# Peptides against a protein of PDB entry 5CWW: the designs that were tried, part 12

Target 1, 194 residues: chain A of PDB entry 5CWW
Amino acid sequence: VPKLQGPFDFDLNPEDEQDDEVELKDIYVIGEKPRVADLMRGEEEELEMMKEDQHNGLSLNIICLLSTSGQVKICLDIDGVEAQWLPPRSKNKRLFAPPPEPPSLLTFQTFDTLKPAEVTPDGWPMFSEDATSPYSFYVTHPAGITYISLTPWVFRLESELQSDSEAGTEFRIDLLAKGQGSERDRIFTQTRTQ

## One batch from the design tools (peptide; made by RFdiffusion4, then SolubleMPNN)

Design b2_p18_4_s2
Fold by OpenDDE base, seed 1:
Structure b2_p18_4_s2 (fold): chain B 194 residues (1-194), chain A 18 residues (1-18)
Amino acid sequence: as target 1 above (194 residues)
Amino acid sequence: RVQELAKKLTELVKRRKA
């Protein structure tokens, strides 16, 4: 039986956001690109084809959270949260194991997809995938559809994660943190039939 | 916040390289 995971702690949550006030409506998880070498144990030919594609993925899980207000929170799974299963009812309750520290998500970016006037109490924004890119998605709301792409910073972050050199890493990460660089484009706006 | 984010990301990068 799968174990219920959570709650998650949000590192660097904006101070102005009381977590208790954000009603989440949807979650979109972008899984880390598996190390092809670990998955393709035995398929050398497919490994070469996938190596070219390896450069385009992030070696971290991304968790996107969507509120009723159309706020998107982009979180990085730094701790590497894995699927957990309920331990078999074996009697050895290690009674004294300190409760595992709750998994933390690093809040990378928060932004709105709706204008204040578009926010409705009955609004139910939803994520949908972009079939053309694993790091792009849409936020659909009755007021409109917003395209979001994480590709600009995902690439840069992965480059740092894969870099053999620490030289300049801190500087480049600082630039990444300052710029973030998610693309956001309202591709459709619902015309209010007057 | 940005500085702390940068710090945490840097720490992550360092941990992955170790």
Scores: peptide ipSAE 0.591, ipTM 0.947, DockQ to the pose 0.821
Fold by OpenDDE base, seed 3:
Structure b2_p18_4_s2 (fold): chain B 194 residues (1-194), chain A 18 residues (1-18)
Amino acid sequence: as target 1 above (194 residues)
Amino acid sequence: RVQELAKKLTELVKRRKA
């Protein structure tokens, strides 16, 4: 049986954002790219063929959170949270170890997909995937549909994570942090029939 | 905040290379 995980601590959460004020409605998780090299240990011939098919992706999990107001929060799993399973019902009352420190998520970016006038009390925004890219998705709300793509920064960040040299890394990361660079485009707006 | 984000990302990159 899968273990319930959480709570998560949000590192660099906006100071003005009280956790109690943000009602989350949906979560979208983009899993880290598989370490093909680790999976294919001993199968050198298959490794070469799969190198070309290695999906260009981030070696970090991305957790996207969506609020009732249409706010999207992009978080990076820097600790490498893995799926956990409930321990077998062994009769041994293991002494309650102090609860482990909650895993930390790095808040990379927060942005809105709705205008204040579009926010409704009964609004229920939802994530939906883009079949063409694991790092692109849609936020669907009765007021409209917003396309989001993380590709502009994901590949840059991965390039730094895979780089053999530290030369220029700090500079490029600084630019990445300043720009953040997620694409956001309202592709549909529901016309209020007056 | 941006500076701290850059710092944390840089630290992450360094940890992956070690």
Scores: peptide ipSAE 0.591, ipTM 0.947, DockQ to the pose 0.800
Fold by OpenDDE base, seed 4:
Structure b2_p18_4_s2 (fold): chain B 194 residues (1-194), chain A 18 residues (1-18)
Amino acid sequence: as target 1 above (194 residues)
Amino acid sequence: RVQELAKKLTELVKRRKA
């Protein structure tokens, strides 16, 4: 049986976001690319083919959160939250180690997909995947559909994570943090026919 | 916030390289 994981602590949550005010409606998880090197200890030929594919994703899980208001929060799983299975009922009451500190998610970016006038109490924004890219998705709301792409920064971040050189890393990360260059494009707006 | 984010990301990168 899968273990229910959470709650997650949000690191660098925007100060103005009262946790109580953000009603989450949907969650979208972009799984980390498997480190092929860790999975394929024995197959060198497949490792070379998969190394080419390693350039196509982030070695971190991304957790996207969507609120009723159409706010999207992009979080990075910096602790490497793995799927946990309920331990077999081992009879030995292992002394409850203090509950492990809840895993922290690093809040990378927060942005709105709706205008204030489009926000409704009964709004039901939802995520949907983009079949063409694992790092792109849509937010669908009755007021409209917004395309989102994380590609502008994901590959840059991965390049830093995989780089053997520390030279310039701090500078490039600073630029990445300042830019937070997720693409956001409203592809459809519902026209209220009078 | 941006500076703190940059710091956290840099720390993450350093930890992955170690």
Scores: peptide ipSAE 0.591, ipTM 0.947, DockQ to the pose 0.805
Fold by OpenDDE base, seed 5:
Structure b2_p18_4_s2 (fold): chain B 194 residues (1-194), chain A 18 residues (1-18)
Amino acid sequence: as target 1 above (194 residues)
Amino acid sequence: RVQELAKKLTELVKRRKA
């Protein structure tokens, strides 16, 4: 049986966001690039085929959160949260292990997909995937559809994570943090038929 | 906030390389 995971702590959550004010409507998870070497232990031929199809992805899970107001929060799984299963009812519950510290998500970026006038109480924004890229997706709302791409910073961050040299890393990361250059494009706006 | 984000990301990069 899968174990319920959470609560998660959000590191660097905007101070101005009262947790009580943000109603989440949807979640979108972009899984880390599979360690094909670990998954394909024993299937050497499939390993070569998957290496070619291995889109250079981020070695971190990305958690996208969507609010009723159309706010998107991009979070990074820095602790490497894994799926957990309930242990079989073995009798020796180590009852006294201090509860492990909850895993933390790092808030990378927050932005809006809706104008204030487009926000409605009955609005139900949703994520949908882009079949052409694992790091691009859509936010659909009755008011319109917004295309989002994380590609501008994802590949740069992965380059730093895989780099053999620490030279200049701090500087490049500083630029990445300042830029936070997710692409956002409103591709459709619903005309209010009076 | 941006400076703290940069610090956290730098720490992450260093941890992954160790």
Scores: peptide ipSAE 0.591, ipTM 0.947, DockQ to the pose 0.779

Design b2_p18_4_s3
Fold by OpenDDE base, seed 1:
Structure b2_p18_4_s3 (fold): chain B 194 residues (1-194), chain A 18 residues (1-18)
Amino acid sequence: as target 1 above (194 residues)
Amino acid sequence: RVKELAEKLTALVKRRKA
């Protein structure tokens, strides 16, 4: 049986967002790129081909949250949350283990996909994947469809995570944090027939 | 917020390199 995970602490949540006020409607998880070295034990030739492709993924899970209002929150799993299963009913109730600290998600970016006039109380925005890129997706709402791409900063962040040198890291991360640089494009708008 | 984000990301990067 899957273990219920949470609550998650949202680190650097915008101060103006009362956590209680944001009704989440959907979650989109972009899994970390598997360490090819760990998966491909024994296939050295496939390892070399996949190493070239290794540059295209982030070594962190990304958790995207979507509210009823069409707000997207991009969070990074900095703690490496893994799927957990309920332990078999082993009698060793470690009754006295302090509850593990709740996992934290780092709020990287928050942005809207809907205009205020497009927000409806019965709106049900949903994520959908982009088949062409693991770091791009769509937000579909009755008012329209928004394309989102995380690729601009994902690449830069991964470059820092994989860099052998600390030289300039702080500066580049500062630029990354300031720019954030997710692409947003409204690709479809539903014409409300008045 | 941006400063704190940068600090946390930097800390993450440093932790992974250690």
Scores: peptide ipSAE 0.583, ipTM 0.946, DockQ to the pose 0.813
Fold by OpenDDE base, seed 4:
Structure b2_p18_4_s3 (fold): chain B 194 residues (1-194), chain A 18 residues (1-18)
Amino acid sequence: as target 1 above (194 residues)
Amino acid sequence: RVKELAEKLTALVKRRKA
């Protein structure tokens, strides 16, 4: 049986966002793509083929959170939260190790998909995947549909994570942090015909 | 916030390389 995980602590949550004010409605998880080299230690030929298809995604899980207001929060799983299974009910009272500190998610970016006038109390925004890109998705709301792509920064971040040298890393990461270059495009707006 | 984000990301990258 899968273990329920959480709560998660949000690192770098915007100070002005009282956690109590953000009603989350949906979660979208982009699972990490494992390092091909770590998975394929036994099959050199498949390793070469997978290296050529080096569109290796980010070696971090991305957790996207969507609020009732249409706010999207993009978080990085820096601790490497893995799927946990309930331990078999072994009767051994393993001393309650202090509950491991809840894993922290690094808040990478927060942005709105709705205009203030489009926000309704009964609004139910939802995530949906883009079948053509693992790092792109849609936010659907009665007021409209917003396309989001993480591709502008995901591959850059992965390049840094996989780089053999630290040269220029701090500079490139600084640029990445400043740019937070997720693409956001409202592809549909429901026109209320008065 | 951006500076702190950059620092945390940099720390992450460094940890993965070690």
Scores: peptide ipSAE 0.584, ipTM 0.946, DockQ to the pose 0.810
Fold by OpenDDE base, seed 3:
Structure b2_p18_4_s3 (fold): chain B 194 residues (1-194), chain A 18 residues (1-18)
Amino acid sequence: as target 1 above (194 residues)
Amino acid sequence: RVKELAEKLTALVKRRKA
């Protein structure tokens, strides 16, 4: 039986986000790329062929959160949270292990997909996948549809995570943090038939 | 915030390389 995990702590959550105002409506998870090298321990010949087909993905899980107002929060799983299963019912409830510290998510970016005039109290924005890219998705709302792509920064971050050299890493990460360049494109807007 | 984000990401990268 799967174990319910949480709560999660959000590291670097924007201070101006009054905790009481952000009602979350949807979640979208982009899983980390499979560690092909770890999975192929023992098959050296297939490792060379799969290096070419290594779909350039991030070695971190990405958690996207969507609010009623159409705000998207992009979080990184820096702790590597794994799926947990309930231990088999062993009778010995060793009771008082201190609750493990909640896992932390790093808030990378926050942005809006709706204009203030498009926000409604009964809004129900939803995520949907892009079949053509694992790091692109859509946000659908009654007011319109927004295309989102994380590709501009995902590949740069992965390059730093896989680099054998520390030379220039701090500088490139500083540029990455300043230039959180997720692509956003409103592909459809619902015309209010008055 | 941006500076703190950069520091945390840099720390993550360094931990992965060690």
Scores: peptide ipSAE 0.581, ipTM 0.945, DockQ to the pose 0.786
Fold by OpenDDE base, seed 5:
Structure b2_p18_4_s3 (fold): chain B 194 residues (1-194), chain A 18 residues (1-18)
Amino acid sequence: as target 1 above (194 residues)
Amino acid sequence: RVKELAEKLTALVKRRKA
């Protein structure tokens, strides 16, 4: 039986966000690139095809959160949260190890997809995938549709994670943190015919 | 916040390379 996970702590959450005021409506998870070396020890031909796919992904899970107001929060799973299962009811009272520290998500970026005038109490924004890119998605709201792409920074971050040299890493990461660089484009706006 | 983000990301990168 799968174990319910959470709550998660958010590291570097914006100070101005009273967590109590942000109603989340949807979650979009971009899984880390599969460790093909660990999964496919037996299928060499499929390994080569998956290696091409491995070059184009991040070795971290990305968790996107969407609020009622159309705010998107991009979080990185730094701790590598894995699926957990309930231990079989073994009769032995395993000494409750102190509950492990709750896993933390690193807040990378927060931005809005709606203008203040477009926010409605009954608004129900939702994520939808982009079939052409694993690191692009849409936010759909009655007021409009916004395209989002994480591609500009995802590949740069992965390059740092896979680099053999630490030379210049701090500088490049500093630039990454300052720019963040997610693309956001409103592709459709609903004209309210009054 | 940006500085702290950079520090945490740098620490992550270093940890993955170790």
Scores: peptide ipSAE 0.584, ipTM 0.946, DockQ to the pose 0.801; fails the geometry check

Design b2_p18_4_s4
Fold by OpenDDE base, seed 1:
Structure b2_p18_4_s4 (fold): chain B 194 residues (1-194), chain A 18 residues (1-18)
Amino acid sequence: as target 1 above (194 residues)
Amino acid sequence: RVKELAERLTELVKRRKA
């Protein structure tokens, strides 16, 4: 049986957002770039073909959270949350192991997809994937559809994660943190039939 | 916040390279 995971602690959550007050409506998880070498262990021929098609994905899981207000929170799984299963009944619960620290998510970015006037109490915003890019998605709401792309900063962050040199890393990460650089575009707005 | 984010990301990068 899968183990229920969470709640997650949010690191660097905006102070002005009481996390307890944000009603989440949807979650969108972008899995980390598969370690092709680990997945294709023993299939050397397929490994070479997949190396070329290796979309330069991020070696971190991304967890996107969507509130009723259309707020998107982009979180990074910095601890490497793994799927967990309930221990088999027979293993002596080591009663004495301190409960593992709850996994933390690093809040990378928070932004709104709706204008205040578009927020409705019965609004049910949802994520939908972009079939053309694993790091792009849509937020759908009765008021409209917003396209979001994480590709600009994902690429930069992955470049730092894969870099053999520490030279300039701090500077480039500082720029990344300042700019963040998620693309956001309202591609559709519902015309209110007055 | 930005400074702290940069610090956390930098730490992450360093940990993965070690």
Scores: peptide ipSAE 0.592, ipTM 0.947, DockQ to the pose 0.810
Fold by OpenDDE base, seed 2:
Structure b2_p18_4_s4 (fold): chain B 194 residues (1-194), chain A 18 residues (1-18)
Amino acid sequence: as target 1 above (194 residues)
Amino acid sequence: RVKELAERLTELVKRRKA
């Protein structure tokens, strides 16, 4: 039986966002790139095709959260949350194992996709995937559609995660944190026919 | 916040390299 996971703690959640005020409407998960080296034990030919794809993924899960107001929160799974299964009813439930600390998500970026005037009480923004890129997606709301791409910083972060050198890492990470660099483009706005 | 984010990311990078 699958174990229900959560609650998740959000590390570096914006101070102004009291957890109680943000009603989430949707979640979009970008799975971590599989370590091809572990999967490809035996198929050399598919290794080359996957190597090109290896450079384009993040070795972390990304969790995107969408609020009723059209706020997007980009979180990184820094702990590597895996699917958990309920242990078979073995008799010795160590009753006293402290509840495992809830896994933490690192809040990387938060931004709005709607203008304040576009926010409605009955608004139901939704995520949708971009078939052309795993690190791009859309936020659809009755007021409009916003394209979002994480590619600019995902590549840089993965480069740091895979780098053998510590030289300059702190500096580059500082730049990454300051810039964040997610693309956001309103591709459609619903014209109110007066 | 940005400084803390950078610190957390740096720690993550260091942990993955170890």
Scores: peptide ipSAE 0.593, ipTM 0.947, DockQ to the pose 0.816
Fold by OpenDDE base, seed 5:
Structure b2_p18_4_s4 (fold): chain B 194 residues (1-194), chain A 18 residues (1-18)
Amino acid sequence: as target 1 above (194 residues)
Amino acid sequence: RVKELAERLTELVKRRKA
């Protein structure tokens, strides 16, 4: 039986976000690129096809959170959260190991998809995938549809994670952090029918 | 905040390379 995971600690959460005021409506997880070497030890032919797809992915899970107000929070799984299973009901009271420190998510970016006038109390924004890219998605709300792409920074971050050289890493990461260049494009706006 | 983010990401990169 899968174990319920959480709560998660959010590192670098915006100070002005009273967590108590943000009602989350949806979650979207972009899984890390599969470690094909570990999963496909027996299927060499599928390994080559997946290698081409793997070069285009981040070696971190991305967790996207969506609020009622249409705010998107992009978080990185820096600790490598894995699926946990309930221990078998073995009779041995394993010594209560101190509860492991809650896993931390790094808040990378926060942005809005709705204008203040578009926010409604009954609004139910939702994530949906983009079939053309694992690092692009849509936020659908009654007021409109917003396209989001993480590609401007994902590949740069992965390049740093896979680089054999530390030379210039700090500088490039500083630029990446300053840029926070997720693309946002409102592709549809609902005309208010009077 | 941006500086702190850069520091955390740099630490992550260093940890993955070690």
Scores: peptide ipSAE 0.593, ipTM 0.947, DockQ to the pose 0.797
Fold by OpenDDE base, seed 3:
Structure b2_p18_4_s4 (fold): chain B 194 residues (1-194), chain A 18 residues (1-18)
Amino acid sequence: as target 1 above (194 residues)
Amino acid sequence: RVKELAERLTELVKRRKA
């Protein structure tokens, strides 16, 4: 049986977000790219062929949160949270270990997919995947559909994470933080017949 | 916030290289 995880602490959550008032409606998780090199230790010939075909991805889990108002929050799993399972019932070891400190998520970016006039009390926005890219997805609401792509910054961040050199890293990360660079495009808008 | 974000990301990168 899967273990319930949480709560999570949000590092660098915007102060202006009244978190207590934001009703979350959906969660979209982009899993960490597997380190094929680490999995294929000892199979050098197969590893070289797979390295060329390895889809570029981030070595961090990304957690996207969607509110009733159509606000999207992009969070990075900096602690490396893994799936946990309940131990089999027979071991009554009540290890009264103090609950571990909750894992932290780094709030990378927050943005809206709806205009204020499009927000409705009964609105139910949802995530859906893009079959063509693991780092692209859609937000669907009765008022419209928004395409989102994380690709502009994901590959840049991964390049820094995998770099053997520290030269220029601080500068490039500063540019990344300032620009963020997620693509957001409203691909469909429902015309309200007044 | 932007400065703090850059600092956190830089720390993350440094931890992965160590």
Scores: peptide ipSAE 0.590, ipTM 0.947, DockQ to the pose 0.776

Design b2_p18_5_s3
Fold by OpenDDE base, seed 2:
Structure b2_p18_5_s3 (fold): chain B 194 residues (1-194), chain A 18 residues (1-18)
Amino acid sequence: as target 1 above (194 residues)
Amino acid sequence: SRVDQLAKKLAALVEKRK
């Protein structure tokens, strides 16, 4: 039987966001892409072709959370959460094992897709995938549609994760953290016919 | 700062994966 996972702790959650105050409406998960090295253990020639397709996705799961207010939280699964199954009922369950610490998600970025005036009590923002890119998606709300792309920083982060060189890594990671680099574009706004 | 902490955590992640 699959084990229910969660709750997740959010590492580096914005100080102003109490976990209890954010009503989530939707979740969008971008699954990790396998490491090229793990896929190509058998075919050297295909390894070179896949190295050129640097557009291999991030080797981490990305979890996007959407609040009722249209706030998007981009989180990284740094622990590598895998599907868990309930252990077989072994009679010798040591009753006193401290509950495992809940897995943590690293809050990479938080941003709004709605203006305060666009937030309505009955508003229901939703994620929608972009068929053209696994790292791009839309947030749809009655007030409008926002395009979001994680591609710019995903590529850079993956490059660091796959790099064998330690030279300059700290500097590049610092730039990544400062820039964050998600694209956000309001592609449609519903005109209120007065 | 939050950004500095983020950088540290990302750096630690990179180190762990290498």
Scores: peptide ipSAE 0.586, ipTM 0.945, DockQ to the pose 0.821
Fold by OpenDDE base, seed 4:
Structure b2_p18_5_s3 (fold): chain B 194 residues (1-194), chain A 18 residues (1-18)
Amino acid sequence: as target 1 above (194 residues)
Amino acid sequence: SRVDQLAKKLAALVEKRK
């Protein structure tokens, strides 16, 4: 039986977010891509070819959270939360090790997909995948549909994670952090027929 | 700033993975 994971601790939450104010409605997880080096431990030649195929996804899980207001929070699983299976009920009362600290998610970016006037109490924003890109998705709401792509920063971050060189890493990370990161585009807006 | 903290945490992450 899969173990229910959570609650997650959110590192670097926006200061203005009172934990109590954001009602989450949906979650979208982009699973980590295995490191090519770990997959290809036996085939060095294919490893080099796959390294050239820069299309390797991020070696971190990405957790996207969606609020009732259409706020999207992009979080990185820095602790590597793996699917945990409930340990078989071994009768051994292992001394309750202090509950492991809840896994922390690093809040990379937060942004809105709805205008304030579009937010309704009964509004139900939802994630949907983009079948053409693993790092792109949609937020659908009665007011409209927003396309989101993480590709711009995912690639750069992965490049740093896989880089053997420390040269310029700090600078590139700073640029990545300062950037808006994700692409966001409202592709549909429900026009109120006056 | 939040951005600076983010940068630091990302840098630490990168370092940890090396």
Scores: peptide ipSAE 0.586, ipTM 0.945, DockQ to the pose 0.781
Fold by OpenDDE base, seed 5:
Structure b2_p18_5_s3 (fold): chain B 194 residues (1-194), chain A 18 residues (1-18)
Amino acid sequence: as target 1 above (194 residues)
Amino acid sequence: SRVDQLAKKLAALVEKRK
């Protein structure tokens, strides 16, 4: 039987965010690139096609959270959260291992997709996928549609994760942290016909 | 700063994977 996971701890939440004040409406998960070498030991042709696609993926899961106010939080799964199963009812009193520390998500970036005047109590922002890129998506709200792309920093982060060289890593990581360069474009705005 | 802490955590992640 699958075990329900959570709650998750969020590392580096903005100091001003009272956790209790952010009502989440939607979650969008971008899975890590498949470790093709481990899964496809038998299908060489599919392996080559996937290798070309894998060069553009991140080896970490990304979890995007969307609030009622249209705030997007981009989180990285650092610990590698895996599916957990309920232990078989072994009759033996397993020594209560201390409850494992809850998995932590690293808050990479937080930004708004709505202006304050666009936020409504009945507004339901939602994520939707971009069929052309796994690292791009839309936030749809009655007030408008916002395109978001994580591609600018995802590639750079993956490059650091896969690099054999330590030279310049600290500098490039500092630039990633400072820039947080997600693309955000409002592609549609609902004009209130007065 | 939050940015400095983020950089530190990302650096630690990179080190762990290597």
Scores: peptide ipSAE 0.584, ipTM 0.944, DockQ to the pose 0.768
Fold by OpenDDE base, seed 3:
Structure b2_p18_5_s3 (fold): chain B 194 residues (1-194), chain A 18 residues (1-18)
Amino acid sequence: as target 1 above (194 residues)
Amino acid sequence: SRVDQLAKKLAALVEKRK
């Protein structure tokens, strides 16, 4: 039986976000791709295919959160949260194990998909996948549809995670943190028929 | 700043994975 996991702690949440004001409506998870090092232990044939696929994705889970106001929060699973299963019911409830520290997510980026005038109390934004890219998705709302792509920074971050070179790493990470680099494009806007 | 802290945490992550 799967163990219920959570709540998660969010590291580096914007200080201006009053936790009490953000009502979450949807979650979109992009699973990690296998690390090159883990694949090196596999068959040589898989290694050749991975070298050709320059777009092997990120070796971290990405968790996207969507609020009622259309705010998107992009979080990275830096601890590597694994699926946990309930231990077999051995009768010895060791009563006083300190509650395990909740896993932490790193808040990478936060942005809005709706204009203030588009936010309604009855609005229900939702995530949907892009079949053409694992790191792109849509946010749909009655007011419009927004395309989001994480590709600009995902591959750069993965390159740093897989790099054996320390030269320039700090500088490139600083640029990554400052730019945050997600693409956001409103592809459809619902015209209010007056 | 938040950005500086983010950069530090990402750098620590990269170091941990090496």
Scores: peptide ipSAE 0.583, ipTM 0.944, DockQ to the pose 0.783

